# Peptides against a protein of PDB entry 7Q4I, part 49

Target 1, 281 residues: chain A of PDB entry 7Q4I
Amino acid sequence: HENSTIAERLYSEVRVLCWIMTNPSNHQKKARHVKRTWGKRCNKLIFMSSAKDDELDAVALPVGEGRNNLWGKTKEAYKYIYEHHINDADWFLKADDDTYTIVENMRYMLYPYSPETPVYFGCKFKPYVKQGYMSGGAGYVLSREAVRRFVVEALPNPKLCKSDNSGAEDVEIGKCLQNVNVLAGDSRDSNGRGRFFPFVPEHHLIPSHTDKKFWYWQYIFYKTDEGLDCCSDNAISFHYVSPNQMYVLDYLIYHLRPYGIINTPDALPNKLAVGELMPEI

## One batch from the design tools (peptide; aimed at target 1 R67)

Design b2_p22_4_s2 (made by RFdiffusion4, then SolubleMPNN; from b2_p22_4, 13 letters changed)
Fold by OpenDDE base, seed 1:
Structure b2_p22_4_s2 (fold): chain B 281 residues (1-281), chain A 22 residues (1-22)
Amino acid sequence: as target 1 above (281 residues)
Amino acid sequence: DEERKKEFEKIKKEIEEYLKER
């Protein structure tokens, strides 16, 4: 027996459209497993591809496949969302077909924010973009206003947003969003622990798993530690999650319970006004 | 960032291999 009353409230009040970046070769191999696991907890789930798939609910975007077209696919995905789905949600999550997301934890983070605030969240990186940008692999979430500004103000202007499809997808959207005054938010919890992760839990939780010279330590915007202090108890996403591991995570997070331990959720914070952010820690 | 992309692909492969062995 579970009490999901607060989660149900947040499901209604913090509506999330999740779009999954995929390709036709991954529809059956990866994307369907997102749909069968964490993707079912989104208010709306759309798979963005180069081919239509009615079983998956995949959209065929007018782009080619390959890593060099990821920026093109992101631009077309948000155009599609703006045209067809901008009122279907308050927040718009980009994830890969090997990203796992705890949507309830994302709703908790987003709850105080107005969807009319021009803000987006994710794993914040510091290079290339002055305010930082969000890692593509960890997934990132835009407010409705951020999507509007991206599609209506940034994309049509080559001076604000790169017109070609080349470049790092996450860096390019980060530049575009900065140029239209969409704020790169702080997704850390009240203890300063991260919520969006560009790797699997093992890479963050196990100390000394990576060399300190590894690029990640130079890219992270906020200081983070390895081990148990790496990650929020309300972590939102992990990347490089295999299809099988998605089912394992679903079991561990939503089904497996230690008998006799009852978790009481923290009180919801006060809602912020339009344009307000949570204080920096 | 091509170096970043290469590193991501390397890590991804290592993780996938590890997960298959478990």
Scores: peptide ipSAE 0.019, ipTM 0.545, DockQ to the pose 0.192
OpenDDE base, seeds 2, 3, 4, 5: peptide ipSAE 0.000, 0.015, 0.008, 0.011; ipTM 0.367, 0.563, 0.406, 0.443

Design b2_p22_4_s3 (made by RFdiffusion4, then SolubleMPNN; from b2_p22_4, 12 letters changed)
Fold by OpenDDE base, seed 4:
Structure b2_p22_4_s3 (fold): chain B 281 residues (1-281), chain A 22 residues (1-22)
Amino acid sequence: as target 1 above (281 residues)
Amino acid sequence: DKEKEEEFKKIEEEIKKYLEEV
């Protein structure tokens, strides 16, 4: 028998709306598998597409498809969320249709923060944006105040936020958020281990699998080690997760248990004041 | 165990193909 009392408490106190970036060609191939696995653990789950799908709960955004339109989709997705769902959650996660997320671990990370704090979290990258930006593939989560500032203050102002739909989606939102004083938070655990990952677990866990010249090592904002110490025991997300791997991860994380090992959760941290961040490690 | 090594290689190949398609 599992004791889910703390997870249930966090489900009610740390409400997360998850929106999934998808397209009509991926509704059945990828997005439905998110809905059938980790997406069930969101308080609200919405698929952002160019076509409506009532079975998936997909929204047709007024944008074209393709990589060159991802920034357009992100802008329209957050406009839609602000108009229809801003009070339905405290935190607003963007993920791809091949991102896997452990939502309980995200709620644990977010618990001390006020949703009225202008902050967002993810895998922080250092290029292009002074405070950094969050990797699009790893997924990133905005506070309610961050969404408000993005939609109301940044998007209407071409000097603060790019009006064109071209560009790297994650970089462009990172610029917009910086320009309205939304803080790029530190998502690392108390040991300095990352929680949001732009690749599959295997790529992060296996040492020396990547060339030292691999772009990732130049992009990461915080230095991380390879191997088992790469990743928090409370890791939140992985990217490039195939539909089959989503079910494998769902089984391994939520069903498979080593007999006789009982994990006791750490005590919840104290809640922070509005505008306060956890100390940097 | 050769069978486990072959299964692991198949998983690696599937991951690699998936990463090439994305």
Scores: peptide ipSAE 0.023, ipTM 0.506, DockQ to the pose 0.032
OpenDDE base, seeds 1, 2, 3, 5: peptide ipSAE 0.021, 0.017, 0.011, 0.011; ipTM 0.579, 0.501, 0.463, 0.517; seed 2 fails the geometry check

Design b2_p22_4_s4 (made by RFdiffusion4, then SolubleMPNN; from b2_p22_4, 11 letters changed)
Fold by OpenDDE base, seed 1:
Structure b2_p22_4_s4 (fold): chain B 281 residues (1-281), chain A 22 residues (1-22)
Amino acid sequence: as target 1 above (281 residues)
Amino acid sequence: DEEREKEFEEVLKETKKYLEER
């Protein structure tokens, strides 16, 4: 009895390619559960690995495994996307195999933006990069133009983009994107609430459990509160989500309904011109 | 990243304890 007309419209108008960072040891343990849950709501879903898996639809990138190779994997993943899939979507999401994403909420956030605008979104962190960078764990989404600039302009130039595979993946891509004038967008909703989260919902929703010295409070670009005010009603992503919790979240978000409560979606905002951003709150 | 994850896990453990006591 649900009405998905607007969601179907956005599925067509805001096309999202999701690429999942994984490894061969996680194909069965984690990645397949992404495919069976939120990943099915992407317009295209690709798993980026070091080994091919036809059942999963995993691509074997020419990289090694381990945390010290994550930056290398990201570079090769976007090169692969640019070569084979740049026209298959308007927006390109990176997520981990333990990230959960509400793709409809991401489409809603992205709707006003042109994919030809050099912009990317995620959980913005302030250190190391002047304009900020997006947390790797929360997932981040690049416009088609951002992908083009990253692959064509940044990657070939060692002065703009780190050539070796070492370093924090999210910081390094953030530096590269800044160097080619890709804007670090504001993903917060109209109430100033975040949409991309580098932790599980429980961590963000439960107040007073973090020390003021906790690194997260020093890293967040925008001031945020704990508790229910931490998170948008249209939140997009959470990290460190177990395979079992992905199915729980799918049930809670898409199936479980409080009887007699009907929500009417907000009106879609006006579309922005190429290069325009939503006003900061 | 590893340090961030470790710190996160510690916070989660504290959160779970709090929720169990509530």
Scores: peptide ipSAE 0.021, ipTM 0.598, DockQ to the pose 0.182
OpenDDE base, seeds 2, 3, 4, 5: peptide ipSAE 0.014, 0.014, 0.014, 0.005; ipTM 0.570, 0.420, 0.579, 0.447; seeds 2, 4 fail the geometry check

Design b2_p22_5 (made by RFdiffusion4)
Pose (drawn by RFdiffusion4):
Structure b2_p22_5 (pose): chain A 281 residues (1-281), chain P 22 residues (1-22)
Amino acid sequence: as target 1 above (281 residues)
Amino acid sequence: GNLRLALLIFALLFPSPVPPFP
């Protein structure tokens, strides 16, 4: 048994819309499993694709397939969400079909922040954007105000926002958001441990690549060695998670528990004013 | 905590090399 009253209260107080980038080849192989595991825990779940699908109720964006059109799919998905869902949620998560998200921990992190604060959260990388950009695979989440500025202020101005559909989808949205005064939030916990992860848990708990010019150690905005200390008890996401591993993480996180060890929730911080972020770690 | 234990169990069950940069 479990008492989920606290999470149910946050479910209504912190509405999260999750959109999943997918394609027809992945509809059954990957996107289905996201819907059956963590996707159903979102306030609203949307599969963004280039083709329709009965099972997923997928939205067909006017965008071709291929890695060269991921940026186009991101722009069209946020335009579609602004057009049809801007008042349906407070927070707007972009995730791949190999992202795993603990949605309850996302509501915990977002609780103190105003949806009118122009901010987005994720795993923060240093290159290409002064304030940093968020890993597309770890998932990144935008405030309602961040979605408004992206669709209303950044997309119509080609100098602020790349008009071609090519490029790293996460780097480009990082540039458009910096250009419209959307803050790159700090998603680490109060102990400085990460919540958003671009790899599976084993790769962060046991870092095999050892600071040997590997791209990750160069890209990370906040320096860390990681290891057994890498990861928050309230971590939000992992990536490169196979469809089978979606169900395993669901089982180990939500079902399996050591008898007699009761997780006691940390108190919720007080709400913040518009434009305010939590004290820096 | 329970989440960290669950993640450690996961890591023991599923060891794998880090995927190449996309």

Design b2_p22_5_s1 (made by RFdiffusion4, then SolubleMPNN; from b2_p22_5, 8 letters changed)
Fold by OpenDDE base, seed 3:
Structure b2_p22_5_s1 (fold): chain B 281 residues (1-281), chain A 22 residues (1-22)
Amino acid sequence: as target 1 above (281 residues)
Amino acid sequence: GPLRLALLLYSKLYPRPVPPVP
């Protein structure tokens, strides 16, 4: 018997709406596998597409398909969330249809924060945005107040937020959020280990003599180690996860247990005041 | 060696985000 009492408490107290960036060609190939795996652990799950799919719970956003429309789709997705779902959750996760997320670990990270704090979390990158921005592929989570500021204050103002649908989705939302004083939070654990990952677990966990010229080392905001110490024991997300790897991760994380090893969860931290952040490490 | 192949695989698997860092 698993004791899920703390996870059930966090499910009620730290409500997460997950929206999945997808397209009609990926509904059956990718998105349905998110719904069948980690997406079932969100309080609300919505697939943002250009076509409706009632089996998937996919929304047809008024945007074209293709890589050049990802920023347009993100803007329309958050407008849709603000109009229909802003009170259905406390936190609003963007993920791709090849992102895998451990939602319980995200709730644990978010627990001390007020959803009225203008903050967002993810894999922080340093280029283009002074405070940094969150990698689109690793997924990023906005507080309810961050969504409000993005939709109500940033999007209507072309000086604060890019009006066209072109550009890097993650960079453009990062610029918009900075311009409305939404803070780019630190998602690292108490040991300084990362929680949001823009690649598959294998590529973070295996000490690769990665060329120091690899773009990732120039983009990452916080210094990170390679190998087993790269990643928090409470890691939240991985990107480029195939549909088959999603089922493997679901099995390894939620079903496979070493007999006689009982993980006791750490005590929950104290809740922060509105506008307060955890100390940077 | 296998290391150069791994690095070439990483750069092919994970193209630079657009826009590239200037």
Scores: peptide ipSAE 0.219, ipTM 0.812, DockQ to the pose 0.055
OpenDDE base, seeds 1, 2, 4, 5: peptide ipSAE 0.064, 0.157, 0.182, 0.104; ipTM 0.757, 0.774, 0.800, 0.765; seed 1 fails the geometry check

Design b2_p22_5_s2 (made by RFdiffusion4, then SolubleMPNN; from b2_p22_5, 8 letters changed)
Fold by OpenDDE base, seed 4:
Structure b2_p22_5_s2 (fold): chain B 281 residues (1-281), chain A 22 residues (1-22)
Amino acid sequence: as target 1 above (281 residues)
Amino acid sequence: SLLRLALKIFSELYPRPVPPVP
């Protein structure tokens, strides 16, 4: 018998709305597999597209398709969330239709924080934004207050937030959030290990793929180890996960158990005050 | 941990090239 009591408590206390960046060509190919795997563990799941799909629960945003419109789609997605869903959750995750997320591990990371704290989490990158920004591919999660500040304070002001739909989506939201004093949080665990990964597990776990010239080592905000010590035991996300790999991950993480190995969950940390952050490691 | 084991198995089963800069 799995003791799910803590996971059930966190599902109630740390409410997460997940929105998935997708397009009409990926509804059946990718997005449907998110809905059938990790997306079912969100408190609310919405697919943000350019076309409506009632089977998927996809929203048609007033944006074009293609990589050059991802920033436009992100702005419209958060406007839609603020208008229709701001009270449906405490935290608002952006993920891609090829991102896999362990939502319970994200709730564990978020548990000490107030949703009224202007903060967001993800894989923090150091270029372009002074406080850093969160990698779009790894997925990133905003507090309710961060969404409010983004939509109400940043988006209406061209001096604070880019009006054009062009640019790197993750960099542009990172600039906007910095300009309204939304803090780029530290998502590392108590051992300094990363939780959000902009690649598949292999690229982080296998040192043989780490060319020292690889751009990632210049982009990562915090120092990270390579190999099996790269990743938290409570890792949250991986990117470039194929539909077949999502089902394999779902089976391995939630169903496959070695007989006689009992995972005792760590004690929950103390809750922080509004505006308080965990100390950086 | 069970997660580390799962991630290791996943990495061994699904080798991929390192993606380019987005």
Scores: peptide ipSAE 0.025, ipTM 0.658, DockQ to the pose 0.820
OpenDDE base, seeds 1, 2, 3, 5: peptide ipSAE 0.019, 0.016, 0.018, 0.021; ipTM 0.635, 0.594, 0.597, 0.591; seed 2 fails the geometry check

Design b2_p22_5_s3 (made by RFdiffusion4, then SolubleMPNN; from b2_p22_5, 9 letters changed)
Fold by OpenDDE base, seed 3:
Structure b2_p22_5_s3 (fold): chain B 281 residues (1-281), chain A 22 residues (1-22)
Amino acid sequence: as target 1 above (281 residues)
Amino acid sequence: SLTQLALKLFAKLFPRPVPPVP
């Protein structure tokens, strides 16, 4: 029998709104597979696009398409959340349509924190922002107070937050949040292992002959070990996950144990005496 | 851990190059 009592409690006490960055060309190709896998475990799931899609639950934001508009989409997405959904959750996750998230592990990380604390979590990077910023690809989660400060205090002030829609989305939100005293949290576990990953599991777990010159090692805010000890047993996110990989991860992880779901193993069969066989079925 | 085993299995089933920084 499965015991989900802790996961059910955390689902109620640590409410998460997940918003997914997508575009009309990816609604059927990517975003629907998020909705069919890990997105079901969010308390609220919204797809932020340039076109409405009622089957997906996609919102048409007043922004153009293209890589140069990601920062514009992030600003309009959080404005939309603040206007319509600020009380529907305690925490507000941004993810991409190719990010996979273990929401129970995120609730476990967030459980000690008040949603009224101005904090956000993710894969922390070092450059451009003094306190660091969270990698856009790994996904990042804002407290309710962090969303309020971003939308009400930062966005209306061009001195605090970039008014144009250009630039690296994750860097620009990181600058805005720092300017309104939203803290860049530490998402590492008690052993100092990372929980948010800007790549697929393969790239973190394979002892990569990654050139020590690989940009990631210069960008990462906290030093992490390579290989199997790189990653928390309670990992939260991975990026560049294909639709097929999402279903495989969803199967593997939920037939395995996310935090708060306790599978009571079946009782061990009785030991057979010497020379006894199992009964035929 | 079971998580590490699953992630190792996933890595073997879905080898992909690391995408460049955008």
Scores: peptide ipSAE 0.066, ipTM 0.705, DockQ to the pose 0.534
OpenDDE base, seeds 1, 2, 4, 5: peptide ipSAE 0.029, 0.030, 0.031, 0.030; ipTM 0.690, 0.684, 0.682, 0.653; seed 1 fails the geometry check

Design b2_p22_5_s4 (made by RFdiffusion4, then SolubleMPNN; from b2_p22_5, 8 letters changed)
Fold by OpenDDE base, seed 3:
Structure b2_p22_5_s4 (fold): chain B 281 residues (1-281), chain A 22 residues (1-22)
Amino acid sequence: as target 1 above (281 residues)
Amino acid sequence: SILRLSLKLFAQLFPRPVPPVP
């Protein structure tokens, strides 16, 4: 039996609403696999779309589809959350329909913080926004106060927040949040290792991504070491995760256990004699 | 097999440095 007591405590004390950025063409291809994997570990899970889907709990937002409408969809998603769900959680995660999230590791990172602190976390990038902004692909999490400030103070003011739906979604929310004094937090662990990743682990460890000319090394706010030491043992998110990869990550993280490390080891079966077989059951 | 997919994904999560193809 796994001792889930700490995870159950954190599930109750660090309530997370996860909203998933999706579209009608991805409901069956991607979004349902989030619902069947890591999305089950959120306190509330909502899919933000342009069409309703009752099987997914997908909301039809009043926005068009396509990459040019992602900022419009993010604004309407947070308006919807503020109107209907602001008290259902303490923290509000944005993820894509190809983001995988270890929600327990996120709760552990968030545990010391008050949800009334105007803060948000993710993979921090340095361009365009003075304090930095969080990469959209890695997912980012807002405190309840950060959502309030975004929806109530930033969105109604065209001087604080972009009124049109164009632009890079993650950059535009980062500008809006800075303009209402929402802090861009440090999501690194106590060893300075990253927790939110805008790529799959494969992409971070592929030599082509270790090229110092790769845009990522110019964008990352905190310099991290390259290779296996780049990443926290308590990593939170990965991007570009295929539906098949989500099920394997779920299996490897939550079902695959090395004997003697995680479980109170079941008693080793008695050693059989030479030529003795276990009885068929 | 699920095992080959898991090993391929484990190799994707923890890429051993693929020796440079000569």
Scores: peptide ipSAE 0.027, ipTM 0.605, DockQ to the pose 0.117
OpenDDE base, seeds 1, 2, 4, 5: peptide ipSAE 0.024, 0.018, 0.029, 0.020; ipTM 0.671, 0.624, 0.634, 0.620; seed 4 fails the geometry check

Design b2_p22_6 (made by RFdiffusion4)
Pose (drawn by RFdiffusion4):
Structure b2_p22_6 (pose): chain A 281 residues (1-281), chain P 22 residues (1-22)
Amino acid sequence: as target 1 above (281 residues)
Amino acid sequence: EEEQEEDEEEVEEQTTELLEES
């Protein structure tokens, strides 16, 4: 058994809308498994695709397929969410169909922040954007105010926001958001451990690639060696998670527990004023 | 822009190699 009263209270206090980037080839292979595992724990779940689907209730964006249209799908998805869901949630998560998210830990991290604060969170990378951009696969989450500025202020101005549908979806939204004074938040825990991860847990717990010009060690904004210390007890996301591994992570995280070891929750920080972030690590 | 595209391709290659070795 489990007492989930605290998480149920945060469910209503910190509404998270999750949108999943997918395509018709992945509807049954991947997107279905996201819906059956962590997707149902969001306040609202939306599958953004180029075609409709009964099982997912997928939204067909007016955007073609291919890696060259991922940026177009991101712009159309946030425009659609602003048009139809801006008051349906406080926070707006973008995730791939191979992202796994512990939604309860996302509500824990977001609790002190005002949805009116212009901020977004994720795994922070250094290149191409001065304040950093968030890994698309680790998932990134925008405040309601960040979504308003993106749709209302950045998309209509081609100088601030790339108008073509090509490019790295995460780098482009990182540029549009920096250009409209949306802050790149710090998602690490108070001990400095990461919460958002672009790889499976094994790759962060046991880093095989050893600072040998591998892109990850160059891209990471906050320097870390990772290893067994890499990851927060309140980590939020992993990526390159197969459809089968969605169910395994669900089992090991939510069901399997060592008898007599009771997780005691850390106290929630006090709410922050509009425009304020937590003290830096 | 071209340089960035090349960088992106390199990142994809390095990630594939890492996943295959694992």

Design b2_p22_6_s1 (made by RFdiffusion4, then SolubleMPNN; from b2_p22_6, 12 letters changed)
Fold by OpenDDE base, seed 3:
Structure b2_p22_6_s1 (fold): chain B 281 residues (1-281), chain A 22 residues (1-22)
Amino acid sequence: as target 1 above (281 residues)
Amino acid sequence: DEEEKKKFEEILEQIKKYLEES
């Protein structure tokens, strides 16, 4: 038995709309698995694509596909949200179709903040933007006021926000948000440990001497340790999570329990006599 | 570190198989 009373309260008080960046080729391969795992814990879940899919609840945005159109898709996604869903939530999460999110931990982080505060959170990077910007792959969450400022104040002004659809999506939104005084928040916990991660859990939790992560240490805004000290006990997101790994993470986080540590453990089975076997399942 | 990584990967693979069979 599990007590979810606090989680249910936060679900009601900290409403999150999650929009998933996807494309038609990934609707069945990736996006469907988001819907079947962590996406079901959002207050509202929308898949932003170039084609409509009623089974997935995908929206066809007026953009092309490919990496060069990700910024265009992000602009159109937030325009769509502002027009149709700005009052359906307090916070608005962008994630990729290979991002995994523990939504309860995100609600916990967001709980003390007003959605009318112009702020956004994620994995903060230091290059290109003075206050920093949030990594696109780790996912980032905007307050309702941040969405309003982005759509109403930034997007219509080419001096504040890039009108072209080209560029690095996460850098460009970071520039736009800075220009309308949306604050790049600190998503770290009280111990200074990160919550949003641009890699899989393994790459953060297990120290690796591989040169492949060298750029990450140059980009990260806040210094983080390796190993278990890298990550908050209330971590929020990981990136490059395969569809199968999403189900593994769902099992490990929401189903697997260490006996005797949970608040309401099951009763111990009766001890078997010598030569007695457990009944067949 | 590489040994611990391998052990972790093996555990995840076992969990994956369990979920596929359930």
Scores: peptide ipSAE 0.032, ipTM 0.503, DockQ to the pose 0.028
OpenDDE base, seeds 1, 2, 4, 5: peptide ipSAE 0.015, 0.028, 0.031, 0.031; ipTM 0.465, 0.614, 0.627, 0.631

Design b2_p22_6_s2 (made by RFdiffusion4, then SolubleMPNN; from b2_p22_6, 14 letters changed)
Fold by OpenDDE base, seed 5:
Structure b2_p22_6_s2 (fold): chain B 281 residues (1-281), chain A 22 residues (1-22)
Amino acid sequence: as target 1 above (281 residues)
Amino acid sequence: DKEREEEFKKILEEIEEALKES
């Protein structure tokens, strides 16, 4: 018999609203597969689009489509969340419609933190933003306070947050968040292994899969290795996951069991005070 | 575990559907 008692506890104590970046052309092709797989493990799941879809639970944001509007869509998505859903969750995850997320592992990472701490987590990149920013593709999660600061303090001020809808979405939100003192957290585990990944597992796990000159190695904020030491045993997200791969991952993670192996979860860490972060590794 | 088995069947059905659309 499966013991999910701790996962159920964390589901209630670490409430996550997941919003999925999508567009009308991807509602059926991609977004519905998120809803049918990992998205069902969020406390609230919303698809942010330019067209309403009641079957998907997609919201029509007042933005155009295309790469040049991704930043605009992100701003409107968080405005919508703040207005309608800020009290429905403690943490607010942005993911793409080809991101796969192990929500239980994210709750485990977030458990010690107060949602009133101005912090956000993801795959941290070092360029463009002094404290770093979180890779858009890997997904990133804001505390409730981070969302409040973003929407109420940053967005209304063009000196703090870009008013134009152009630019790299993840960089622009990273700049805005830094400007309102939202901290770019460290999402690595106690062994220094990453949890949020901007690529599929194969690209991180297989040594020499990428050239050492690949831009990723220059962008990562924290040094990481290839192979089995690349990734936490409690990894949270992967990007460029096809619809087929989402179902495969759901099977492998939540259904497939090696007979006779029982995983005993580590004890939950102590809760941090408001404004406190985990010690650096 | 009947619940896990039912979930597995749903996953298989969704995989089959996804493969037809690819």
Scores: peptide ipSAE 0.056, ipTM 0.727, DockQ to the pose 0.019
OpenDDE base, seeds 1, 2, 3, 4: peptide ipSAE 0.035, 0.018, 0.011, 0.030; ipTM 0.694, 0.463, 0.413, 0.646; seeds 1, 4 fail the geometry check

